Peptides against a protein of PDB entry 5VJI. Designs and how they scored, part 23

Target 1, 62 residues: chain A of PDB entry 5VJI
Amino acid sequence: NTLVVLHKSGLLEITLKTKELIRQNQATQAELDQLKEQTQMFIEATKSRAPQAWAKLQASLT

## One batch from the design tools (peptide; made by RFdiffusion4, then SolubleMPNN)

Design b2_p14_1_s3 (from b2_p14_1, 9 letters changed)
Fold by OpenDDE base, seed 3:
Structure b2_p14_1_s3 (fold): chain B 62 residues (1-62), chain A 14 residues (1-14)
Amino acid sequence: as target 1 above (62 residues)
Amino acid sequence: SLLELLQKLLEEAR
């Protein structure tokens, strides 16, 4: 059947590895996005010099 | 089809 052919050809392994890489990429991207947001909050805190901005940044670092 | 199977497999990553 199709699945057997897919497996024997090695294409299944490639497909499954691709899936895993996509998931890992998504996880890494999420972490990167979080870091970017935290960096932006840091920049805003330095600009505003407002304690509230620093508190917001601190709250994000959980 | 083979293509549909592969597409379904890859879609599970999303």
Scores: peptide ipSAE 0.272, ipTM 0.848, DockQ to the pose 0.097
Fold by OpenDDE base, seed 5:
Structure b2_p14_1_s3 (fold): chain B 62 residues (1-62), chain A 14 residues (1-14)
Amino acid sequence: as target 1 above (62 residues)
Amino acid sequence: SLLELLQKLLEEAR
Protein backbone atom coordinates (compact mmCIF):
# COMPACT_ATOMS: atom_id res chain seq x y z
CA ASN B 1 0.00 0.00 0.00
CA THR B 2 1.44 3.31 -1.13
CA LEU B 3 -0.05 5.24 1.75
CA VAL B 4 1.48 2.86 4.29
CA VAL B 5 4.89 3.17 2.68
CA LEU B 6 4.52 6.93 2.56
CA HIS B 7 3.63 7.05 6.23
CA LYS B 8 6.41 4.76 7.37
CA SER B 9 9.03 6.59 5.33
CA GLY B 10 8.14 9.89 6.97
CA LEU B 11 7.22 11.52 3.69
CA LEU B 12 3.57 11.79 4.65
CA GLU B 13 4.40 13.85 7.71
CA ILE B 14 6.72 16.07 5.70
CA THR B 15 4.11 16.51 2.99
CA LEU B 16 1.39 17.42 5.46
CA LYS B 17 3.70 19.85 7.22
CA THR B 18 4.61 21.37 3.89
CA LYS B 19 0.94 21.86 3.08
CA GLU B 20 0.40 23.63 6.37
CA LEU B 21 3.41 25.86 5.84
CA ILE B 22 2.18 26.80 2.39
CA ARG B 23 -1.20 27.76 3.79
CA GLN B 24 0.38 29.75 6.59
CA ASN B 25 2.66 31.48 4.13
CA GLN B 26 -0.31 32.44 1.99
CA ALA B 27 -2.14 33.85 4.99
CA THR B 28 0.91 35.78 6.13
CA GLN B 29 1.43 37.17 2.66
CA ALA B 30 -2.16 38.36 2.56
CA GLU B 31 -1.72 40.13 5.88
CA LEU B 32 1.51 41.66 4.67
CA ASP B 33 -0.17 42.95 1.54
CA GLN B 34 -2.90 44.51 3.63
CA LEU B 35 -0.31 46.15 5.85
CA LYS B 36 1.47 47.51 2.80
CA GLU B 37 -1.75 49.06 1.59
CA GLN B 38 -2.46 50.57 4.98
CA THR B 39 1.09 51.90 5.12
CA GLN B 40 0.60 53.57 1.77
CA MET B 41 -2.60 55.19 2.98
CA PHE B 42 -0.71 56.44 6.02
CA ILE B 43 2.01 57.91 3.85
CA GLU B 44 -0.55 59.62 1.65
CA ALA B 45 -2.34 61.00 4.68
CA THR B 46 0.87 62.52 6.03
CA LYS B 47 1.72 64.05 2.67
CA SER B 48 -1.66 65.50 1.81
CA ARG B 49 -2.62 66.73 5.26
CA ALA B 50 -6.17 66.26 4.03
CA PRO B 51 -8.75 65.14 6.57
CA GLN B 52 -10.25 62.87 3.95
CA ALA B 53 -7.02 60.93 3.67
CA TRP B 54 -6.93 60.36 7.40
CA ALA B 55 -10.56 59.34 7.35
CA LYS B 56 -9.80 56.84 4.63
CA LEU B 57 -6.97 55.39 6.67
CA GLN B 58 -9.10 55.19 9.78
CA ALA B 59 -11.84 53.42 7.89
CA SER B 60 -9.35 50.84 6.65
CA LEU B 61 -8.30 50.03 10.20
CA THR B 62 -11.80 49.24 11.44
CA SER A 1 1.94 6.37 -8.12
CA LEU A 2 3.70 7.83 -5.11
CA LEU A 3 4.50 11.00 -7.02
CA GLU A 4 0.89 11.50 -8.02
CA LEU A 5 -0.25 10.99 -4.45
CA LEU A 6 2.22 13.54 -3.12
CA GLN A 7 1.24 16.00 -5.81
CA LYS A 8 -2.43 15.62 -4.98
CA LEU A 9 -1.71 16.18 -1.30
CA LEU A 10 0.28 19.33 -2.03
CA GLU A 11 -2.36 20.68 -4.39
CA GLU A 12 -4.79 20.74 -1.49
CA ALA A 13 -2.67 23.53 0.00
CA ARG A 14 -3.66 25.88 -2.80
Scores: peptide ipSAE 0.273, ipTM 0.849, DockQ to the pose 0.097
Fold by OpenDDE base, seed 2:
Order: sequence, then C-alpha cells, then structure tokens
Structure b2_p14_1_s3 (fold): chain B 62 residues (1-62), chain A 14 residues (1-14)
Amino acid sequence: as target 1 above (62 residues)
Amino acid sequence: SLLELLQKLLEEAR
C-alpha cells in the first residue's frame, strides 16, 4: 500500500521531520514576536518617562 | 493518493 511505499522510500521520515521543523519554526517565531513586543514596550518606556509605561513593561516580564 | 496523504500529514503541523 501507499504507506508501505512511503515508509520504505524514506519520504515518511522526511515528511515527519518537515512537520517538526514547521512546528519549531512557529514556536521560534512566537518567541521572536514576544521579544519584539517587549522591546517595543521598553522603547516606549524610555521615551515617555511615564511610570505607567514601565509598569506595563514589568507586567510583560512576569 | 500518496500526494493527499503527504498533504494531510503536513497540514497537521499547522
């Protein structure tokens, strides 16, 4: 059957590895987006000098 | 088909 052919050809392993890489890419992108957001909060805090902006940054780190 | 199977497997990553 098709599953046996897929397994013996090595395409199953490649497909499963591709799935894992996609998931890892998504996780890494999410972490990067979070870092970007935290960086923006830091920039805003330094610009505004407002205690509220620093509080917002602090909350994002907890 | 083989193509459909591969596509379904990859779609599970989304």
Scores: peptide ipSAE 0.273, ipTM 0.849, DockQ to the pose 0.096
Fold by OpenDDE base, seed 4:
Structure b2_p14_1_s3 (fold): chain B 62 residues (1-62), chain A 14 residues (1-14)
Amino acid sequence: as target 1 above (62 residues)
Amino acid sequence: SLLELLQKLLEEAR
């Protein structure tokens, strides 16, 4: 059957590994986006020197 | 088809 052929050819393994890499890439991208946002809040906090800006940054680090 | 099966497998990653 088709599944057996996919397994024996190695294509199934490649497909499953590709799925895992896509998921890992998405997770890493989400972490990177969060870091970028936190960096922006840090920059804004340093510019304004307002306590509220630092409070917003601290809340994002939880 | 084979292509449809592979596409469905990959779509599960989203």
Scores: peptide ipSAE 0.262, ipTM 0.845, DockQ to the pose 0.095

Design b2_p14_1_s4 (from b2_p14_1, 9 letters changed)
Fold by OpenDDE base, seed 4:
Structure b2_p14_1_s4 (fold): chain B 62 residues (1-62), chain A 14 residues (1-14)
Amino acid sequence: as target 1 above (62 residues)
Amino acid sequence: DLLELLQKLLEEAK
């Protein structure tokens, strides 16, 4: 059957590994985006020197 | 068919 052929050819393994890599890439990208946002809040906090800006940054780090 | 099956598998990752 089709599933047996896919397994024996190695194509199923490649497909499943590709799925996992896509998910890992998405998770890593989300972490990177969060870091970018936190970096921007840090920059704004240093510029304004306002306690409220630092409070916003600290809240984002929880 | 085979292509449809593989496409469905890949879409599950998103």
Scores: peptide ipSAE 0.191, ipTM 0.807, DockQ to the pose 0.095
Fold by OpenDDE base, seed 5:
Structure b2_p14_1_s4 (fold): chain B 62 residues (1-62), chain A 14 residues (1-14)
Amino acid sequence: as target 1 above (62 residues)
Amino acid sequence: DLLELLQKLLEEAK
Protein backbone atom coordinates (compact mmCIF):
# COMPACT_ATOMS: atom_id res chain seq x y z
CA ASN B 1 0.00 0.00 0.00
CA THR B 2 0.94 3.67 -0.19
CA LEU B 3 2.03 3.87 3.43
CA VAL B 4 4.45 0.99 2.99
CA VAL B 5 5.93 2.65 -0.08
CA LEU B 6 6.32 5.93 1.79
CA HIS B 7 8.03 4.23 4.69
CA LYS B 8 10.41 2.20 2.58
CA SER B 9 11.38 5.17 0.43
CA GLY B 10 12.26 7.26 3.48
CA LEU B 11 9.79 9.93 2.48
CA LEU B 12 7.59 9.27 5.50
CA GLU B 13 10.50 9.88 7.86
CA ILE B 14 11.35 13.13 6.10
CA THR B 15 7.73 14.23 6.25
CA LEU B 16 7.38 13.46 9.94
CA LYS B 17 10.66 15.21 10.71
CA THR B 18 9.48 18.21 8.73
CA LYS B 19 6.27 18.30 10.77
CA GLU B 20 8.27 18.29 13.99
CA LEU B 21 10.56 21.05 12.78
CA ILE B 22 7.58 23.18 11.80
CA ARG B 23 6.07 22.79 15.26
CA GLN B 24 9.39 23.57 16.94
CA ASN B 25 9.83 26.61 14.74
CA GLN B 26 6.36 27.83 15.66
CA ALA B 27 7.09 27.45 19.37
CA THR B 28 10.43 29.23 19.05
CA GLN B 29 8.83 32.02 17.06
CA ALA B 30 6.21 32.50 19.77
CA GLU B 31 8.92 32.83 22.41
CA LEU B 32 10.82 35.26 20.21
CA ASP B 33 7.70 37.35 19.71
CA GLN B 34 7.17 37.49 23.45
CA LEU B 35 10.74 38.64 23.95
CA LYS B 36 10.30 41.30 21.29
CA GLU B 37 7.21 42.57 23.06
CA GLN B 38 8.99 42.69 26.40
CA THR B 39 11.88 44.52 24.78
CA GLN B 40 9.49 47.08 23.36
CA MET B 41 7.90 47.59 26.77
CA PHE B 42 11.36 48.15 28.21
CA ILE B 43 12.16 50.74 25.56
CA GLU B 44 8.86 52.51 26.19
CA ALA B 45 9.45 52.49 29.93
CA THR B 46 12.86 54.13 29.53
CA LYS B 47 11.44 56.79 27.21
CA SER B 48 8.26 57.69 29.05
CA ARG B 49 9.65 57.83 32.59
CA ALA B 50 6.12 56.87 33.59
CA PRO B 51 5.64 54.46 36.50
CA GLN B 52 2.79 52.86 34.60
CA ALA B 53 5.12 51.79 31.81
CA TRP B 54 7.48 50.14 34.26
CA ALA B 55 4.55 48.47 35.98
CA LYS B 56 3.41 47.10 32.64
CA LEU B 57 6.85 45.70 31.94
CA GLN B 58 7.10 44.18 35.40
CA ALA B 59 3.74 42.52 35.00
CA SER B 60 4.87 40.92 31.73
CA LEU B 61 7.89 39.38 33.43
CA THR B 62 5.96 37.64 36.19
CA ASP A 1 -2.60 9.59 -4.05
CA LEU A 2 0.86 9.90 -2.54
CA LEU A 3 1.08 13.67 -2.84
CA GLU A 4 -2.27 14.11 -1.15
CA LEU A 5 -1.20 11.94 1.76
CA LEU A 6 2.04 13.87 2.24
CA GLN A 7 0.19 17.16 2.07
CA LYS A 8 -2.26 16.02 4.73
CA LEU A 9 0.60 14.97 6.98
CA LEU A 10 2.31 18.35 6.61
CA GLU A 11 -0.88 20.29 7.23
CA GLU A 12 -1.26 18.56 10.58
CA ALA A 13 1.86 20.42 11.74
CA LYS A 14 0.31 23.85 11.24
Scores: peptide ipSAE 0.192, ipTM 0.808, DockQ to the pose 0.098
Fold by OpenDDE base, seed 3:
Structure b2_p14_1_s4 (fold): chain B 62 residues (1-62), chain A 14 residues (1-14)
Amino acid sequence: as target 1 above (62 residues)
Amino acid sequence: DLLELLQKLLEEAK
């Protein structure tokens, strides 16, 4: 059947590995986005010099 | 059918 052929050809392994890479990429991207947001909050805190901005940054690091 | 199967498998990652 199609699944057997897919497996024997190695294409299934490639497909499954691709899925895993996509998921890992998504996870890494999420972490990167979080870091970017935290960096932006840090920049804003330094600009405003407002304690509230620093508190917001601190809360984001929990 | 093969392409559809592969596409379904890949879409599960998203």
Scores: peptide ipSAE 0.189, ipTM 0.806, DockQ to the pose 0.098
Fold by OpenDDE base, seed 2:
Structure b2_p14_1_s4 (fold): chain B 62 residues (1-62), chain A 14 residues (1-14)
Amino acid sequence: as target 1 above (62 residues)
Amino acid sequence: DLLELLQKLLEEAK
């Protein structure tokens, strides 16, 4: 059947590995986006000199 | 269909 052919050809393993790489890439992108947001909050805190901006940054790091 | 199965598996990652 199709599943047996897929398994024996190695395409199933490649497909499953590809799925895992896509999910890992999504997770890494999410971490990168979070870091970008934290960096922006840091920039805003330094520019505004407002204590609430520093509090907002600190809350994001907890 | 083999191609359809592979496409379905890949879409599950998104």
Scores: peptide ipSAE 0.191, ipTM 0.808, DockQ to the pose 0.100

Design b2_p14_2_s1 (from b2_p14_2, 7 letters changed)
Fold by OpenDDE base, seed 1:
Structure b2_p14_2_s1 (fold): chain B 62 residues (1-62), chain A 14 residues (1-14)
Amino acid sequence: as target 1 above (62 residues)
Amino acid sequence: SLLEEAQKTIEEAR
């Protein structure tokens, strides 16, 4: 059947590894997006010099 | 079945 063919050809292993790499990439991308948002909050805090902006940044880091 | 095992393996790899 199709599964046996995929397994014997190595494509099943490649497919499973690809799925894992996609998952890892998504996790890394989420961390990057979070860092980008935190960086933006830092920039806004420095520009506004308002305690509220610093509090918002601090809340995001906890 | 082999199909069920494949589906299980794919699901576990998510």
Scores: peptide ipSAE 0.030, ipTM 0.592, DockQ to the pose 0.107
Fold by OpenDDE base, seed 4:
Structure b2_p14_2_s1 (fold): chain B 62 residues (1-62), chain A 14 residues (1-14)
Amino acid sequence: as target 1 above (62 residues)
Amino acid sequence: SLLEEAQKTIEEAR
């Protein structure tokens, strides 16, 4: 069957590794996006000097 | 690793 052929050819291992790399890339991208958002909230907090802005930032870090 | 576990599962099913 197709699965056996893929396994014996080594393509299954490559495919599974590729899927894992894509997953890891997605996770890293999500962390990066979160950091960017937190950075923006930090900038806004410093500009506004309002306690509520700092509270918003603190909530995002929890 | 996840890859090793997946390969093990496939091999056991053969």
Scores: peptide ipSAE 0.030, ipTM 0.595, DockQ to the pose 0.051
Fold by OpenDDE base, seed 3:
Structure b2_p14_2_s1 (fold): chain B 62 residues (1-62), chain A 14 residues (1-14)
Amino acid sequence: as target 1 above (62 residues)
Amino acid sequence: SLLEEAQKTIEEAR
């Protein structure tokens, strides 16, 4: 049985850990992307001097 | 069994 072999060899643990690390990496990347977007909105808000730009930024932080 | 536990672990990790 392949699954039993994977377990006994330690590869199952490595595989599961790898999947978890990928998931965590994806979550961290999403947070980073959100931060980058918020930073861009902040920059645009400072340049725009328009209340709408600040409102957009504020909405993104909720 | 070991197989059942492994299968459970895999399913929970999905």
Scores: peptide ipSAE 0.035, ipTM 0.598, DockQ to the pose 0.092
Fold by OpenDDE base, seed 5:
Structure b2_p14_2_s1 (fold): chain B 62 residues (1-62), chain A 14 residues (1-14)
Amino acid sequence: as target 1 above (62 residues)
Amino acid sequence: SLLEEAQKTIEEAR
């Protein structure tokens, strides 16, 4: 079957590793995006003198 | 069996 062919060709190992790397990359990207959003909220909070902006930032950190 | 091995590999890849 396909599994045997993939294993013998070495493509199975590559495929499995690739899938794992993609998963890890996605997780890291999600964390990065969250940090970017929090950074933006911080910037906006400093620009605005509105208490709600700081409240929004605080809510994102907890 | 070969089928079981294939199924196991697929599950591990998830």
Scores: peptide ipSAE 0.032, ipTM 0.568, DockQ to the pose 0.090

Design b2_p14_2_s4 (from b2_p14_2, 6 letters changed)
Fold by OpenDDE base, seed 3:
Structure b2_p14_2_s4 (fold): chain B 62 residues (1-62), chain A 14 residues (1-14)
Amino acid sequence: as target 1 above (62 residues)
Amino acid sequence: DLLEEALKTIEEAR
């Protein structure tokens, strides 16, 4: 059947690996996005004279 | 069947 063909051709392994890599990439991208946001908050806090900007940054680091 | 299980596995890996 189709599954046997996919397995024997190696396409099943490629498909499953690709799915996993996409998942991992998405997780890594989310971490990078969080870091970017934290970096931006840090930049804004350093420019700001408002203590609330630092409090916001501290809250994000949990 | 076996194909259905494979498709399910692929979908769950998303």
Scores: peptide ipSAE 0.031, ipTM 0.610, DockQ to the pose 0.140
Fold by OpenDDE base, seed 5:
Structure b2_p14_2_s4 (fold): chain B 62 residues (1-62), chain A 14 residues (1-14)
Amino acid sequence: as target 1 above (62 residues)
Amino acid sequence: DLLEEALKTIEEAR
């Protein structure tokens, strides 16, 4: 039984943990990407001094 | 991918 072998070798536990870590990493990366985008909009808003750039940033935060 | 396929196989065997 493959499952029994995986369990006894410890590979099942490692595999399941790895799966969970990948999922968490993906979620964290998505949040990080969103923050990066918002940060870029903030930088552009400060540079342009245009009200529409601030409005765009504000819309992204709501 | 290969990892997803392997994980699916393992889960189905449980």
Scores: peptide ipSAE 0.028, ipTM 0.623, DockQ to the pose 0.093
Fold by OpenDDE base, seed 1:
Structure b2_p14_2_s4 (fold): chain B 62 residues (1-62), chain A 14 residues (1-14)
Amino acid sequence: as target 1 above (62 residues)
Amino acid sequence: DLLEEALKTIEEAR
């Protein structure tokens, strides 16, 4: 059947590895996006010198 | 959290 052909050709392994790499990339991208947002809050806190900006940054640190 | 871990690392290095 088709599954056997995909396995024998190595395409099944490539497909499964690709899916895993996509998942890992998505997780890494989410962490990077969070870091970018937190960095922006840090920059704003340094510029404003306002206690509420530092409180907002602190609340985001999880 | 990446930033939290980075800040923790900096604090531990002081």
Scores: peptide ipSAE 0.043, ipTM 0.371, DockQ to the pose 0.015; fails the geometry check
Fold by OpenDDE base, seed 4:
Structure b2_p14_2_s4 (fold): chain B 62 residues (1-62), chain A 14 residues (1-14)
Amino acid sequence: as target 1 above (62 residues)
Amino acid sequence: DLLEEALKTIEEAR
């Protein structure tokens, strides 16, 4: 059984850990992208005299 | 059974 061999060799644990690290990296990247977007909306709001720009920023911070 | 535990771990990691 391939799975049994993988487990006994320790490679299963490494594989599962790698998968989890990839998932965590993806989650962190998503948070970073969200922060970048919020920063852009903040910059636009500071340049705008329209209250709508601030409303957009506020909505993004939920 | 180690196989069953491994399968469970894989499923929980999905």
Scores: peptide ipSAE 0.033, ipTM 0.622, DockQ to the pose 0.091

Design b2_p14_3_s1 (from b2_p14_3, 9 letters changed)
Fold by OpenDDE base, seed 1:
Structure b2_p14_3_s1 (fold): chain B 62 residues (1-62), chain A 14 residues (1-14)
Amino acid sequence: as target 1 above (62 residues)
Amino acid sequence: DLLELLQQLLEQAQ
């Protein structure tokens, strides 16, 4: 049985751990992308000095 | 096939 061999060899554990690491990486990447967007909104707010740009940034920080 | 099973499990993580 392939599954039995996979389990006994430790490869099942490695595969499942790899899946979890991929999931965690995806979550971290999403947070990083959000931070990048917020950083861009901050830069634009500082350049424009427009109240609407600051309001947009503030809304993103909820 | 062991390799096919591993590939399937990894694909489900994407």
Scores: peptide ipSAE 0.043, ipTM 0.685, DockQ to the pose 0.102
Fold by OpenDDE base, seed 2:
Structure b2_p14_3_s1 (fold): chain B 62 residues (1-62), chain A 14 residues (1-14)
Amino acid sequence: as target 1 above (62 residues)
Amino acid sequence: DLLELLQQLLEQAQ
């Protein structure tokens, strides 16, 4: 059957590895986006001098 | 077929 051919050809391993790499890439991108947001909150806190902006940043780091 | 299976597996990764 198709699955047997896929397994024996090595394409199953490649496909599953590709899936895992895509998942890891998505997770890394999400972490990067979070860091970018935290950086923006830091910039806003330094500009506004407002206690609530620092509180917002601190809450994001917990 | 083989191509359809590969496409399904890749689609499930996204």
Scores: peptide ipSAE 0.043, ipTM 0.687, DockQ to the pose 0.102
Fold by OpenDDE base, seed 5:
Structure b2_p14_3_s1 (fold): chain B 62 residues (1-62), chain A 14 residues (1-14)
Amino acid sequence: as target 1 above (62 residues)
Amino acid sequence: DLLELLQQLLEQAQ
């Protein structure tokens, strides 16, 4: 059985670990993108001094 | 085969 051979060779573990690393990378990238967006909102809030910009930033942090 | 199985498993992660 191909699956049995894959398991015994250790390649199944490597494949599953690779899948997990890809998932973690995607999650980290999403967090990074969110932080970039929040940073931009913070910059805009500091420049405008407008209550609406601060409210938008606050909403993004909740 | 083994290669096809590995490819299928990896594609499911993307």
Scores: peptide ipSAE 0.043, ipTM 0.685, DockQ to the pose 0.101
Fold by OpenDDE base, seed 4:
Structure b2_p14_3_s1 (fold): chain B 62 residues (1-62), chain A 14 residues (1-14)
Amino acid sequence: as target 1 above (62 residues)
Amino acid sequence: DLLELLQQLLEQAQ
């Protein structure tokens, strides 16, 4: 059957590994995007020196 | 078929 052929050819292993790498890449990208946003809030907080901007940054770190 | 199975597996990763 098709699944047996996939397994024996090594394509199943490659496909499953590719899926896992895509998942890990997406998770890492989400963490990176969050860090970028937090960095922007930090920059804005330093520019404005407003307590409210620091409060927004604090809320993002929880 | 083989191609459909591979496509389904890849779609599940997104």
Scores: peptide ipSAE 0.040, ipTM 0.680, DockQ to the pose 0.094

Design b2_p14_3_s2 (from b2_p14_3, 10 letters changed)
Fold by OpenDDE base, seed 3:
Structure b2_p14_3_s2 (fold): chain B 62 residues (1-62), chain A 14 residues (1-14)
Amino acid sequence: as target 1 above (62 residues)
Amino acid sequence: SLLEKLQQLLKEAE
């Protein structure tokens, strides 16, 4: 069957590894995006001098 | 085809 062929050819290992790398990349990208958002909130907090902006940033870090 | 199935598996990972 297809699974056996994939396994014997080595393509299954490559496929599974690729899937895992994609997953890890997605997770890392999500963390990076979160950091970017937090950075933006920090910048806005420093500019606005509004306690609400700092509260928003603080909430994002919890 | 086998290639198509492989591509499908990769697509599902995205």
Scores: peptide ipSAE 0.028, ipTM 0.628, DockQ to the pose 0.108
Fold by OpenDDE base, seed 5:
Structure b2_p14_3_s2 (fold): chain B 62 residues (1-62), chain A 14 residues (1-14)
Amino acid sequence: as target 1 above (62 residues)
Amino acid sequence: SLLEKLQQLLKEAE
């Protein structure tokens, strides 16, 4: 069957590893996006010197 | 085909 062929050819291992790497990449990208957003809030807080901006940043970190 | 099945497995991971 297809599973046996995939296993013997080595493609199953590669496929499973690729799937896992894709999943990990997605998770890492999400964390990176969150960090970028938090960084932007930090930059805006430093520029505006407004308490509201710092409060917004604080809320994002809690 | 084998290729189609492999591609399907990869697509499901995305």
Scores: peptide ipSAE 0.027, ipTM 0.621, DockQ to the pose 0.105
Fold by OpenDDE base, seed 4:
Structure b2_p14_3_s2 (fold): chain B 62 residues (1-62), chain A 14 residues (1-14)
Amino acid sequence: as target 1 above (62 residues)
Amino acid sequence: SLLEKLQQLLKEAE
């Protein structure tokens, strides 16, 4: 059957590994995006003396 | 086909 062919050819292993790498990449990208957002909020907080900007930054770190 | 099934598995991972 199809599963046996995939296994014997090595394509199943490659496919499963690729899926795992994609998952890990997505997780890392999400962390990176969060860091970028936090960095932007930090920049805005430094530009403004408004306490609300710092409150937003603090909330993002929790 | 086998190729189509493989491609579908990869697409589902994204």
Scores: peptide ipSAE 0.025, ipTM 0.616, DockQ to the pose 0.104
Fold by OpenDDE base, seed 2:
Structure b2_p14_3_s2 (fold): chain B 62 residues (1-62), chain A 14 residues (1-14)
Amino acid sequence: as target 1 above (62 residues)
Amino acid sequence: SLLEKLQQLLKEAE
């Protein structure tokens, strides 16, 4: 059957590995996006020097 | 087909 052919050809392993890499890439991208947001809040806090901006940054780190 | 199944598996990973 198709699954047997897929397994014997090595394509199943490649497919599963590709899926895992995609998942890891998505997770890493999410972490990067969060870091970018936190960095922006930090920049805004330093520029405004307003307590509200620092409070917002602090909340994002909890 | 085999190709369609592979494409489906990759799509589900997105």
Scores: peptide ipSAE 0.026, ipTM 0.623, DockQ to the pose 0.101

Design b2_p14_3_s3 (from b2_p14_3, 8 letters changed)
Fold by OpenDDE base, seed 2:
Structure b2_p14_3_s3 (fold): chain B 62 residues (1-62), chain A 14 residues (1-14)
Amino acid sequence: as target 1 above (62 residues)
Amino acid sequence: DLLEKLKELEEKAK
């Protein structure tokens, strides 16, 4: 049984851990991308000093 | 998903 062999050798655990790390990496990357976008909106708001830019930033933080 | 399925298989293999 291939599954049993993979389990006994530890390769199944490594595979599962790798998949979990990939998932965590993707989640962290999504958060980072969101932060980058929010940072850009903040920069634009500070440059323009326009109420609309601040309103846009505020809406993104909900 | 695939990860959950693999975890289930791991438990069955013990």
Scores: peptide ipSAE 0.049, ipTM 0.674, DockQ to the pose 0.089
Fold by OpenDDE base, seed 5:
Structure b2_p14_3_s3 (fold): chain B 62 residues (1-62), chain A 14 residues (1-14)
Amino acid sequence: as target 1 above (62 residues)
Amino acid sequence: DLLEKLKELEEKAK
């Protein structure tokens, strides 16, 4: 059947690996987005010199 | 999910 052919050809393995890489990429992207947000909060805290901005940053890092 | 389904199919194909 088609599934057996895909398995023997190696395409099934490639498909599985591709899906796993996509999943990992999505997770990494989420972490990157979080880091970008934290970086922005850091920049704003530095500019404002307001204790509240630093408190907000600290809360985001917990 | 789709990945799990594909893994199941892979095992059946072996």
Scores: peptide ipSAE 0.049, ipTM 0.677, DockQ to the pose 0.094
Fold by OpenDDE base, seed 3:
Structure b2_p14_3_s3 (fold): chain B 62 residues (1-62), chain A 14 residues (1-14)
Amino acid sequence: as target 1 above (62 residues)
Amino acid sequence: DLLEKLKELEEKAK
């Protein structure tokens, strides 16, 4: 039984931990990407000085 | 969810 072998060898635990770390990394990356986007919107808002740009930024912060 | 399924399989393997 392959599953039993993986479990006894510790590879299953490593696999599960790796998958969990990947999930956490993806979640953190998504938050980072959102922050980057918000930062860009902030920069654009300061450059344009247009109320619409600020409204767009505000909407993104909800 | 694949991770949950793998965890279930791990428990069955014990």
Scores: peptide ipSAE 0.048, ipTM 0.673, DockQ to the pose 0.089
Fold by OpenDDE base, seed 1:
Structure b2_p14_3_s3 (fold): chain B 62 residues (1-62), chain A 14 residues (1-14)
Amino acid sequence: as target 1 above (62 residues)
Amino acid sequence: DLLEKLKELEEKAK
């Protein structure tokens, strides 16, 4: 059947690996977005010099 | 999800 052919040809493995790489890429992108947000909070904290801004940054790091 | 379903199918195809 088609599934067996895809498996034996290696195409199924490539498909599965591609899906896994996409998932990993999405996870890495989420971490990068979080870092960007933390960087923005740091910038805001330095600008405002308000303790609330530093508290917000500290909370984001936990 | 689709990935898990494909993995299950891969195991059945062995």
Scores: peptide ipSAE 0.048, ipTM 0.673, DockQ to the pose 0.095

Design b2_p14_3_s4 (from b2_p14_3, 8 letters changed)
Fold by OpenDDE base, seed 4:
Structure b2_p14_3_s4 (fold): chain B 62 residues (1-62), chain A 14 residues (1-14)
Amino acid sequence: as target 1 above (62 residues)
Amino acid sequence: DLLKLLQELEEQAK
C-alpha cells in the first residue's frame, strides 16, 4: 500500500512532518486572524469612544 | 484534499 511504499522510499517521515507543519500553519493563521479582528475592534473603539465598542473588544479578549 | 490524505496516512502509521 501507499504507506509501505512511502516508508521504503524514505518519504514517510517527510510526509508526516509535512502534515504537522500544515497543522501548525493553520493554527498560527487562526491566531493571526483573531489578532487582526481584535485590532479592528480596537481601532473602532478608539474612533467611536463609545463604551459599547470597548465592551465588544473586552469580550473578544479571551 | 492534501491535509486529509496526510491525516489518513498518519492514522495508518499508528
Scores: peptide ipSAE 0.096, ipTM 0.752, DockQ to the pose 0.118
Fold by OpenDDE base, seed 3:
Structure b2_p14_3_s4 (fold): chain B 62 residues (1-62), chain A 14 residues (1-14)
Amino acid sequence: as target 1 above (62 residues)
Amino acid sequence: DLLKLLQELEEQAK
């Protein structure tokens, strides 16, 4: 099977490391996207000066 | 899973 082939070829470790790096990258990207969204909410809150916008931002900061 | 990863890598390599 694929796992056996990778192991015998010496590529299993690289493959598993790649998988982990992809996972970490995805997690970091998600955090970055969240930050971007929070930044946008902050900008909107400052523009609108509406308490609702600030409340929305505050709720997102968890 | 690993197979899925390989498939993704294969697609990226095209």
Scores: peptide ipSAE 0.061, ipTM 0.686, DockQ to the pose 0.140
Fold by OpenDDE base, seed 1:
Structure b2_p14_3_s4 (fold): chain B 62 residues (1-62), chain A 14 residues (1-14)
Amino acid sequence: as target 1 above (62 residues)
Amino acid sequence: DLLKLLQELEEQAK
């Protein structure tokens, strides 16, 4: 089967490592997206100067 | 999904 072929060819550990790297990349991307959203909330808070906008930003940082 | 990963790697190797 495919698993046996990968193991004998030395590609199994590379495949598994690649899967793990993809998972880690996805986690990092999620954190980056959250930071982008928080940055946008910060920009909106500075523009509006409304307490509600600052409260929204503060809530996102919890 | 490992199967999907394998399929993607195979496609990239072409």
Scores: peptide ipSAE 0.058, ipTM 0.688, DockQ to the pose 0.181
Fold by OpenDDE base, seed 2:
Structure b2_p14_3_s4 (fold): chain B 62 residues (1-62), chain A 14 residues (1-14)
Amino acid sequence: as target 1 above (62 residues)
Amino acid sequence: DLLKLLQELEEQAK
């Protein structure tokens, strides 16, 4: 089976490490997307100068 | 899905 082949070839640990790196990449991307969203809310708050826009930004930081 | 496949392999290795 695939697991046995990977183990015997020495590629199992590399495969598992690759999985972990993919997971970490996804987590980092999610954090980056959140930061982008918060940045956009900040930009909108500065442009509109509406109290509700600042309230929306503040809520996103909770 | 590659990630799913890798997750399954990790589970099998336990």
Scores: peptide ipSAE 0.097, ipTM 0.754, DockQ to the pose 0.114

